# Ledger of designs, part 9: peptides against a protein of PDB entry 6MBK

Target 1, 240 residues: chain A of PDB entry 6MBK
Amino acid sequence: GFEMVNFKEEGFGLRATRDIKAEELFLWVPRKLLMTVESAKNSVLGPLYSQDRILQAMGNIALAFHLLCERASPNSFWQPYIQTLPSEYDTPLYFEEDEVRYLQSTQAIHDVFSQYKNTARQYAYFYKVIQTHPHANKLPLKDSFTYEDYRWAVSSVMTRQNQIPTEDGSRVTLALIPLWDMCNHTNGLITTGYNLEDDRCECVALQDFRAGEQIYIFYGTRSNAEFVIHSGFFFDNNSH

## One batch from the design tools (peptide)

Design b1_p10_1_s4 (made by RFdiffusion4, then SolubleMPNN; from b1_p10_1, 3 letters changed)
Fold by OpenDDE base, seed 4:
Structure b1_p10_1_s4 (fold): chain B 240 residues (1-240), chain A 10 residues (1-10)
Amino acid sequence: as target 1 above (240 residues)
Amino acid sequence: SSLVPVLHVL
């Protein structure tokens, strides 16, 4: 139904290989293919996760570290996905001094500065954890954990994290959805949901797409900046 | 089957 293509201006996207009709289920991603807080717990990060309160409390940070660990693992199942991620982002954590100065006239500056301070504090905390915690010795990032690495991982998660149900449907958790998140944005309606019966993310076509056309989805009404500002720090009360 | 909305973050 579709293929991954590198579009010159838009980066990686999906192209239809056949005609796809509006509302047709063209893409689904089973839970087992998602990068989730649960997959983070079941990875090399699991022992550290089980002993670090911040990783347990902040699912987005758990995903960021999961992403970094998998990126640093040549044999990671998610390498094909990770290789499609941008190396840099147009998010506040990447703003140059002049861009930040421009925002000083706006209310957003306080949220940007808050994010900068929080990210820097998190990096400093986890740098110390990685250097001193016994379970961190098994992490592939042990000797190569930079602020740039952390900034990238946090920004990747902020721009791509999705809420999905837990396997039992009782709670919400965070996930990165490979292949699906390669769809570039267009204006429209949300056409993605999670099917609990089949335990998969499902995407239906927003419109008719012809063979050879790029497949777009609607990301929602929130800009990158708004999501990062308002949703960048989800405290999951998963004190379990 | 109840679909839970999945939102892509821009």
Scores: peptide ipSAE 0.035, ipTM 0.711, DockQ to the pose 0.561; fails the geometry check
Fold by OpenDDE base, seed 5:
Structure b1_p10_1_s4 (fold): chain B 240 residues (1-240), chain A 10 residues (1-10)
Amino acid sequence: as target 1 above (240 residues)
Amino acid sequence: SSLVPVLHVL
């Protein structure tokens, strides 16, 4: 078993409530609990999604709008998950002038500027869509869609989006995985997979964890530059 | 059961 805990430096994470052995299946999340492109299509966003080519082509943007719509919906099933998300991020979209100046000495500066320009362009496009498109009238964000809202949603998706199989296993789609994505990062191997037979994400323990220890997972192979761009942190012990 | 890797999109 595990519990959600607020760790002083790492924010929210998972703590073991009993001893967990390496390779033990300790956590699973059924598809019905995931925020997916499919759940976005089946939500209040669905009518707009069906008519907007960018939402259809860019699953990450569909997830960002899904987050915004669900956040604005008091009765959303995902409210408990959304309330665990940071209100702000240490990602490049939130960088102040001094942080950008530091990056000028790195190759990441071009990617930061590209990301900022792309995000601003997307916001300007979707602001117009939300103001003018008939299917946007019922969106809970209709009268409140700021750049800060969009930046938050894009950053939330950027830091947490995963590739999962479609229900038939024929393709990949994008998902946010509640509860599982609360595990903080450590160096190691990928220990999460999708079980198509049971239609769920499954996570096995990277190592032995004792009762009271924080449960860490490995997010994947990334450079420190990619961690900054996509996750907002450096990992000094990263071998990549 | 068949497991398909779940990865963060970069």
Scores: peptide ipSAE 0.038, ipTM 0.722, DockQ to the pose 0.933
Fold by OpenDDE base, seed 3:
Structure b1_p10_1_s4 (fold): chain B 240 residues (1-240), chain A 10 residues (1-10)
Amino acid sequence: as target 1 above (240 residues)
Amino acid sequence: SSLVPVLHVL
């Protein structure tokens, strides 16, 4: 057992409600609870997805639009999850002018500018698609699609997207994993996997946790620079 | 059962 708690310095995290032993399967999330490219295809976005090459090619953008459509839907199954997401992020897309100026002395500035340009181009493209495409008429965001909305959705996906197998295990797809993605990080080993037989994400405890302790997982060895570059903005080397 | 690793994005 665990519970969601707001920790003073770390924000939202999971706290153990009982003693958990190392290697104990304490958390699992069935596929039906995940926000995936497949759930996007099966949503109100599905008709547009089937006609738009960028949505088809870029699973992260499909997830971003899925997240926006579900956020704009009061009866969405994922409303409880969406309400736990940050309203803003410490990602380069949210940097103030002074933070960008500070980065001008670093190699990261080129990647930041590329991300800004790509995000702005994507927004301009999809703004036109939403205004003109017949299948966009039913999207709850049609009359309320701002750059701030797009920036938020892209940043949410960038910071939380995971690779999971497709239902048949033949390919890899992208998913947001509710509840599990609330775990904060510590140094250690990867203790999360996908169980295809039971069709669920499974997380085993990295170490012993006592009742009342925060449950940490290991996110992997990634540098902040790798985060900026590999966080899903640059999946397609296609010069659009 | 083969577990496919799921990596959190930092």
Scores: peptide ipSAE 0.035, ipTM 0.709, DockQ to the pose 0.640; fails the geometry check
Fold by OpenDDE base, seed 2:
Structure b1_p10_1_s4 (fold): chain B 240 residues (1-240), chain A 10 residues (1-10)
Amino acid sequence: as target 1 above (240 residues)
Amino acid sequence: SSLVPVLHVL
C-alpha cells in the first residue's frame, strides 16, 4: 500500500500507506501499463514508425515521439502518468549559459555540445518528416512540434527509460515504467526485476518502511552519462 | 520464473 505524494524539494514520490517489510513485493506494473516501443508501434505513431528508419533503429526516439503523441492526446491512457513528469530537467539540454561556461573548463563540454548538436539535428530531421510524410498527418503533434517539445521528450526518456524483456523473453526492449519511476533514489541494492510468467515489473522493498514514510529504491550505480555512454545509446549513431 | 533486472536511468 502506497500513494503518490508531492514531496517538498523532491517532487513526486511514493509514500507508504501501511508498514512494508524488507523484501516484500509492494509494487508491480503489468506490461500493459508500460510505455514501450511496442505500444508506440501500436499507437497513432505506428504507420510512421514502420516507414522511418531512425524510429526503427532508435527505440529511445520512438519512445520520445510516443510520449509526445500521448501528451498531445487528451484521452490518452497515460495522461495521469505524463502529468507527473517534470516540465524541465537537470540535463545538459537544459543548461543555462552560465552552466555551459562553467563546463568549458571540463572535458564534459564536448559531450554537452555533442548532445546539443545531435538533438538539434534530430529535431530538424523529424520536423521535416512530420511536415512532409503522409503517415505524419494523423499525429496530434502535426502542427505543434517545437524544439522545446522534443527536448522535453528526449530528456524524459533519457532519464526514465528502462530495459525490459520482450514477451517471449528472447530480446530486450525499452520501456517507461509508470508509478514505479516515481520512487526516489537511495543507496542500496537493485530490488526491481521483470517477472516473465506474470508479465510485469516487480519491486520489492529495499528496507522496512513505516506507514507515512517515503519509499526509496536504488536506481543503480550508473549515471545518466554512463548509461548513455556505456549502454550504447549513443546519440552519435545519428549519422543520418 | 526468470527475473530480469530493471534499472533506472539516472
Scores: peptide ipSAE 0.032, ipTM 0.709, DockQ to the pose 0.590; fails the geometry check

Design b1_p10_2 (made by RFdiffusion4)
Fold by OpenDDE base, seed 5:
Structure b1_p10_2 (fold): chain B 240 residues (1-240), chain A 10 residues (1-10)
Amino acid sequence: as target 1 above (240 residues)
Amino acid sequence: LARVIPVLPP
C-alpha cells in the first residue's frame, strides 16, 4: 500500500502505491519492531542501564544510547531503520554561528542555550561512565564515544521519540517507531494509536491519498518554535 | 486504542 521515496525538499517519506481512504488502517508496527526503553534494557546496554540512575530516570537518554549501540552492531535488527536516519539534523545542536545569531533576537535563544548546556553536561557525564564503569566495557562505544555521536543520537531521539503504553498497558514508555516515522508532517489530527490486544502501533489515514501521493501524518500540536527547536523544521501552515 | 503521542524532550 506504500513505499519509501526520497522527496526533493522533504527527504525520505512514504508514498501511496494504491488509493487509501481516510481513516483506513494502512500501516501497523508490532512492538517487537520498535526501539523502546524496554528493548534498550534487554540489549547490550542492559547491564549498564541497571546500574546508572540517569539511564533509568531518562528514557530519552536510554533510547539515545540504544541507537548508538545498535548502530555500532553490524548484525543489529534495527540496521535497516538506522540507515534511514539522517546523519545530521537541522536542530539547534547543529546550528552554525549565524543561525544562533539570528535566534538571539527571539525568546528561542534561551531554549537553544539550555539544549546545548544540557547535552554537553550529559555527554561529559556519560563519557566518564563509559570510560570507568565495568558494565561499559562490553559496549561497542567503549573505544569511540564522541560528542558528535551523542549529539546525533540525542537529536534522533528528540525528533522521533513517542510515548506508547507498556505491554500490560499499566504505564507509558518511550519508543522509536520504524517505518511509521518516515511519514512527514502535515496539519491535522493524531491518527496513530496503540492496539494492546495485537500489541502494535496502528496508523489510520488522515485523509484520502491517491496512488502516487505522499502520505502525511500529524505529529501533534506544537508551536513553530517547538518544531524548529525539537523537530528541525518550520511549518508555515501550523495552526497552533 | 491507547494513545501514541510524539513527545518533546523533558
Scores: peptide ipSAE 0.342, ipTM 0.899, DockQ to the pose 0.122
Fold by OpenDDE base, seed 1:
Structure b1_p10_2 (fold): chain B 240 residues (1-240), chain A 10 residues (1-10)
Amino acid sequence: as target 1 above (240 residues)
Amino acid sequence: LARVIPVLPP
């Protein structure tokens, strides 16, 4: 019912191959296809995760390292997904001086500085960990861990991370949702849920889409400032 | 369905 398309201004997105009606379940992604904190724990990163308090406390960082490890693994199951991710982002970590100067007149500048400072500190910390920790020796990124790598992974997670339930529904965890996260944003309501019985993410159509139209989803209620800081774009028709 | 919520980083 849909196909991956590279749209000129929006990058990769999903296009309907047939008419899709509003509220139709057109897309689902089983848990086994997700990149989660749990899959990170079960990967080559697992031994280090079990020993590092920051990885344990910050699921977003665990996902970032999971993403880097899988990217560095030629035979990774997630290679097809990873190859669809942008190589660069419009997030504050990629801002040029002029963009930062523009934001100096706004409250967002404090968040930009905080994000940059925190990311730099995290990189410095984990650089040392990767160089010295015994469980880091098996990581495919052991000899290739640059700030650019970390910035990319953090930005990828920042723009794409989702809260989902654990398998038993007793807790929440963080996940990247391949295929689903290719849908670009429009105004509306959240139309994605998690089916615990079938153990999958389920997305219903926000509206009618005709064959050949791009399929959009709503990323959630955010201000334009939050979109800039966390998603790297403005939404002109945003109600906030 | 349980919620799937895009998360803003802190």
Scores: peptide ipSAE 0.298, ipTM 0.871, DockQ to the pose 0.121
Fold by OpenDDE base, seed 4:
Structure b1_p10_2 (fold): chain B 240 residues (1-240), chain A 10 residues (1-10)
Amino acid sequence: as target 1 above (240 residues)
Amino acid sequence: LARVIPVLPP
C-alpha cells in the first residue's frame, strides 16, 4: 500500500497507494533484511570485529563499517538499500564554516565540536587499524578508506540507527531498517514494534493516510537542536 | 511487541 517517492524539500519518502487507516499494519521488515550488529559480525567485518574492542563496544561504529564494507561490495545483498541513502547529509560533519559559526551562539556548538572531535579520532584510529591489522586485509575498503567515507557512514548510522531486540529477546541491538527508514518524521507516538514470533519489525500507521499522501512516522521526542545535531534538519512543528 | 526505537548516538 505504499511506494518510494522523491518529495520536494523532504527528499525520498513513502507515499500511500491506497487509504491507510490509523493503527493499520502497513509495513513490516523481516530481520533478515536488516543491517544489524549481528549481520556485521557475520560479514567480512566479522574477524576484525572479534578482535577490535571499539567495534565491539560501539555498535554504531560497527554498523558504520558494515555499511562501508557492503557499499564497497558490488554483490552485497544491501546494495538496493545503500543506493537509496543520501550521498551527503545535512548533519554537522558536513557543515560549512559559516554554518558552524551560526551555531556558536547556541548550546549546540558543544555537541557539534564533540561530534567533530570524536569522528576525527575514530577515523584516525581505524585508519591505523585498517592499515596494520591482519584481519583488515580482506576488507574491501583496505586501500580506500577516506575521512569522507567514514563521515558518510557515521552520518548514515547516526540518522538511521534503531534499537531492536535480539532474536531471543534477551538483549537489545542496533539496526538499520531498510524501506521503513524512508519514512520522514512528524509529531506523534512511536508506532513501530518488533514481533519476535514472526521475527520482523512492524509499523502501524500513526494516523489516517489517504491515497497519494506521504506516510510519516515519529522518530521520538527530540529538541530541534537534537534534530540538527543527529538528524540534520529542523522540525518547525516540534512539540519538544 | 518489543519497541523499535530510533536512537541517538552515544
Scores: peptide ipSAE 0.337, ipTM 0.900, DockQ to the pose 0.122
Fold by OpenDDE base, seed 3:
Structure b1_p10_2 (fold): chain B 240 residues (1-240), chain A 10 residues (1-10)
Amino acid sequence: as target 1 above (240 residues)
Amino acid sequence: LARVIPVLPP
């Protein structure tokens, strides 16, 4: 019912291959295909996760390291997904000096500086952990953990992380959702849910889409500053 | 359905 296409101005997105009606279930993704905090715990990262308080407390960082470990693993199940991710992002961590200077006149500069400081501190901490912790010796990134690697992983998670229920539905966790996260943003309502009985993410159409039209979803209510800082784009038709 | 929500960094 859809295909991945490179759109002008918007980059990669999903295009309908048939007419899709509003509220039609057109896309679902089983839990086994997701990159989650749980899949991170069950990976080569698991032993380190079990002994590091920051990985345990910050699911987004756990996902970032999971993404790095899987990227460094040629036989990773998620290689096809990882290869679809951008090599670089338009988020503040990739800004040139002139772009940062432009934001100095805005309130957003405080969030940019906070992001820089936090990311740098996290990198310094985990660099030391990877060099000294016994369970880090099995990580494929042991001898090749750079700030550029960490910046990429953090930015990938920042732009794509989602809250979903745990398998038993008792708690919430974080996940990257392959294929679904290719949908670009439009104004509207959240149309994705999790079916616990079938253990899958389910997306219904926000509106009617004709064959050949791009399929959009709503990422949630955000300011334009939040889109720039956390998603790497500006949304001109933002209602917030 | 349980909610699936894109989440901002903390």
Scores: peptide ipSAE 0.326, ipTM 0.893, DockQ to the pose 0.122

Design b1_p10_2_s1 (made by RFdiffusion4, then SolubleMPNN; from b1_p10_2 with L1M V4Q)
Fold by OpenDDE base, seed 2:
Structure b1_p10_2_s1 (fold): chain B 240 residues (1-240), chain A 10 residues (1-10)
Amino acid sequence: as target 1 above (240 residues)
Amino acid sequence: MARQIPVLPP
């Protein structure tokens, strides 16, 4: 087993409560516990989703709004998960003036500006949608939707979104994976996949972990969206 | 907590 622990300098992570062997299936998360585009469609966001082309086309934004709606809902099933998320991120959207100034001499400045511009544009668009669209009336964030809310949600999804198969395995969709995404990063191999037969995300141990040790996973060099695929685990050397 | 590589939003 494992338990949630607040580690110094690393924040929340998972600690082993028993010895775990390498390649042991120690963690799985059923589909019903995931925050997905489908769960967004089935939530209070559903009616608006069905009418907004951007929400339909951009699953990451759908997840961002799903996250905001659930955060604003005291009785949300995902409140325990949401409370574990950082209040701010080390993403460009949170850069201070000095950090941006430092980047002015680098190639990254263009990407930062692009991200700022895109996020601001999206916020402006959805602010108007929330204020004017009939299907936005039931949203718990209708009268409380700030740029800070939006950049937090976008950053949360940006850093935590994953691709998982649809229930029938015919397509891929986006998901946030509670509990699993609490694992902090270490160098190694991707040890997470999706088991369609049991309809769950599965994680096997990267290495032996003794009772009391923090359990790490490898995020890889790819985006989070690529961690979970139809074929299961990635065991190619992705060390960097 | 996961601190993963950010991807630029479209």
Scores: peptide ipSAE 0.031, ipTM 0.714, DockQ to the pose 0.056; fails the geometry check
Fold by OpenDDE base, seed 1:
Structure b1_p10_2_s1 (fold): chain B 240 residues (1-240), chain A 10 residues (1-10)
Amino acid sequence: as target 1 above (240 residues)
Amino acid sequence: MARQIPVLPP
């Protein structure tokens, strides 16, 4: 019903291959396809995760390392997804001197500096961990872990992380949602939720889309991290 | 592609 397309001005997006009606469930992503804290725990990162309190406490960092490990793994299931991610971001961690200078006149500068400082500290910490921890020996990052790598991974997670329920629905966890996160933004209502019965992320069409049209979703006023769980569906018929 | 203003790390 859709295909990934590189739109020149918008970057990658989804294009309808058939007519899609408003409120139609056109896109779903099973849990097994998601990059989650749990998948990180079940990956080569698992042993280190089980021994590092920061990874355990900060799911976003766990996802960042998961992303890096999978990127460095040629046989990773998520390679097709990872290769679609931007190589750089227009986020504070990538700000140039001129952008920083501009922000010096704003309150945002303090947040930017804080983010830089925190990210640098995290990198320094994990660089040491990767170099010295016995459970880091099997990580593909062992011999190649740069600040640029970390900055990219952290930025990827910051811009794309989502809250989803655990399998039993008892709590929430963090996830990157491949394919779904390719949808570009338009004004509207939240149309994505998580179906626990089928254990999948589900997206219904915000409006009618004709074959050949780009499919847009509404990112909402909330971050993507809150998108799935907190917003849910705004349509009555939203599941199979 | 989904993007947002990054959340500050703790």
Scores: peptide ipSAE 0.027, ipTM 0.689, DockQ to the pose 0.054
Fold by OpenDDE base, seed 3:
Structure b1_p10_2_s1 (fold): chain B 240 residues (1-240), chain A 10 residues (1-10)
Amino acid sequence: as target 1 above (240 residues)
Amino acid sequence: MARQIPVLPP
């Protein structure tokens, strides 16, 4: 019921190919299609993950390395998804000198410097790990792990990571959600949840969409979005 | 495409 389209000013988004009614389940993504901490653990990264405390403690970094490993793998299942990701971001890690200078008089500069410093230190740490750890030898990034690679991966995860339940529903984990994350933002209510019974992400329409219209979702707080809502979908409060 | 607000790493 939808297709990927490049929209003016908004970039890639989803366009309805038929009329979609409000609250209609129009999009679902099974767990097996997600890039998760669990899929990272089950990948070539798994052996290293099992022995590195930082990868274990920071799911976002695990996802970043998972993304890098899969990008470097021509036969990766996620190649089609990875190819849709931006090659560069407008995050602080990509700020030019002039942009940084402009912010020097603001409180934002401290956050920018902190993020850059932390990211650089993480890179230095993992560069050493990749060079010395026995389980890093089989990683496709073994001989090609640059700061630019790490910056890209971290930024990709930072801008697209979502919280989803673990398979047993007992905990939360982090995931990149292919196809779904193509939707652009509009004001409204969260209309995406996780169906544990069917083990899939589910998105219902925020409003009526006609054939040919762009499909929008509400990102919520737009920072480390909690994908799963305790009550499921908040449709009772929907104002169309 | 989804673009969440960047969060600083811990």
Scores: peptide ipSAE 0.029, ipTM 0.700, DockQ to the pose 0.067
Fold by OpenDDE base, seed 5:
Structure b1_p10_2_s1 (fold): chain B 240 residues (1-240), chain A 10 residues (1-10)
Amino acid sequence: as target 1 above (240 residues)
Amino acid sequence: MARQIPVLPP
């Protein structure tokens, strides 16, 4: 139904290999393929996670470390996904001096500074943890944990994290969704949800796509995708 | 590729 393609200006995206109709379920990703807080707990990071209150309290940081650990693991299941991620981002954590100067005239500068300070503080904290904590000894990060690594991981999670239900549907958790997050953005409505019965993320087509066309989705207005837990896809066909 | 701007919690 689709293939990964490198589009010149947009980077990697998905291209339809056949005609796809609007509202057709063309893409699904089972929970077992997701990078989640739970998969982080079940990984080499698990022992440290069980002993660190910040990792336990902040799922986004847990995902960031999970991403770093898997990146450093040659045999990681997620290597193909990780290799598709940008090496750098256009997020505030990567802003150069001129970009920061431009923002000084705006209220956004306070958010940029806050994010930078928080990220730096987190790095300093976890650098110490990785160097001193017994459960960090087996992590592939011990001898190569730099601010650049942390900045990259945090930015990756920041730009790609999604809220999905837990397996029992009682709570929400955070996830990176491989393959699905390769879709580039267009204006529209959210067409992705989580199917608890089949335990998978499901994406329906925003519009008709012909064979050879790039498949776009709407990321939403927030920094992360939120899934409709109970009612599937609310297509507000307010074509009233 | 997915691109969004979140604020890190403190």
Scores: peptide ipSAE 0.028, ipTM 0.689, DockQ to the pose 0.053; fails the geometry check

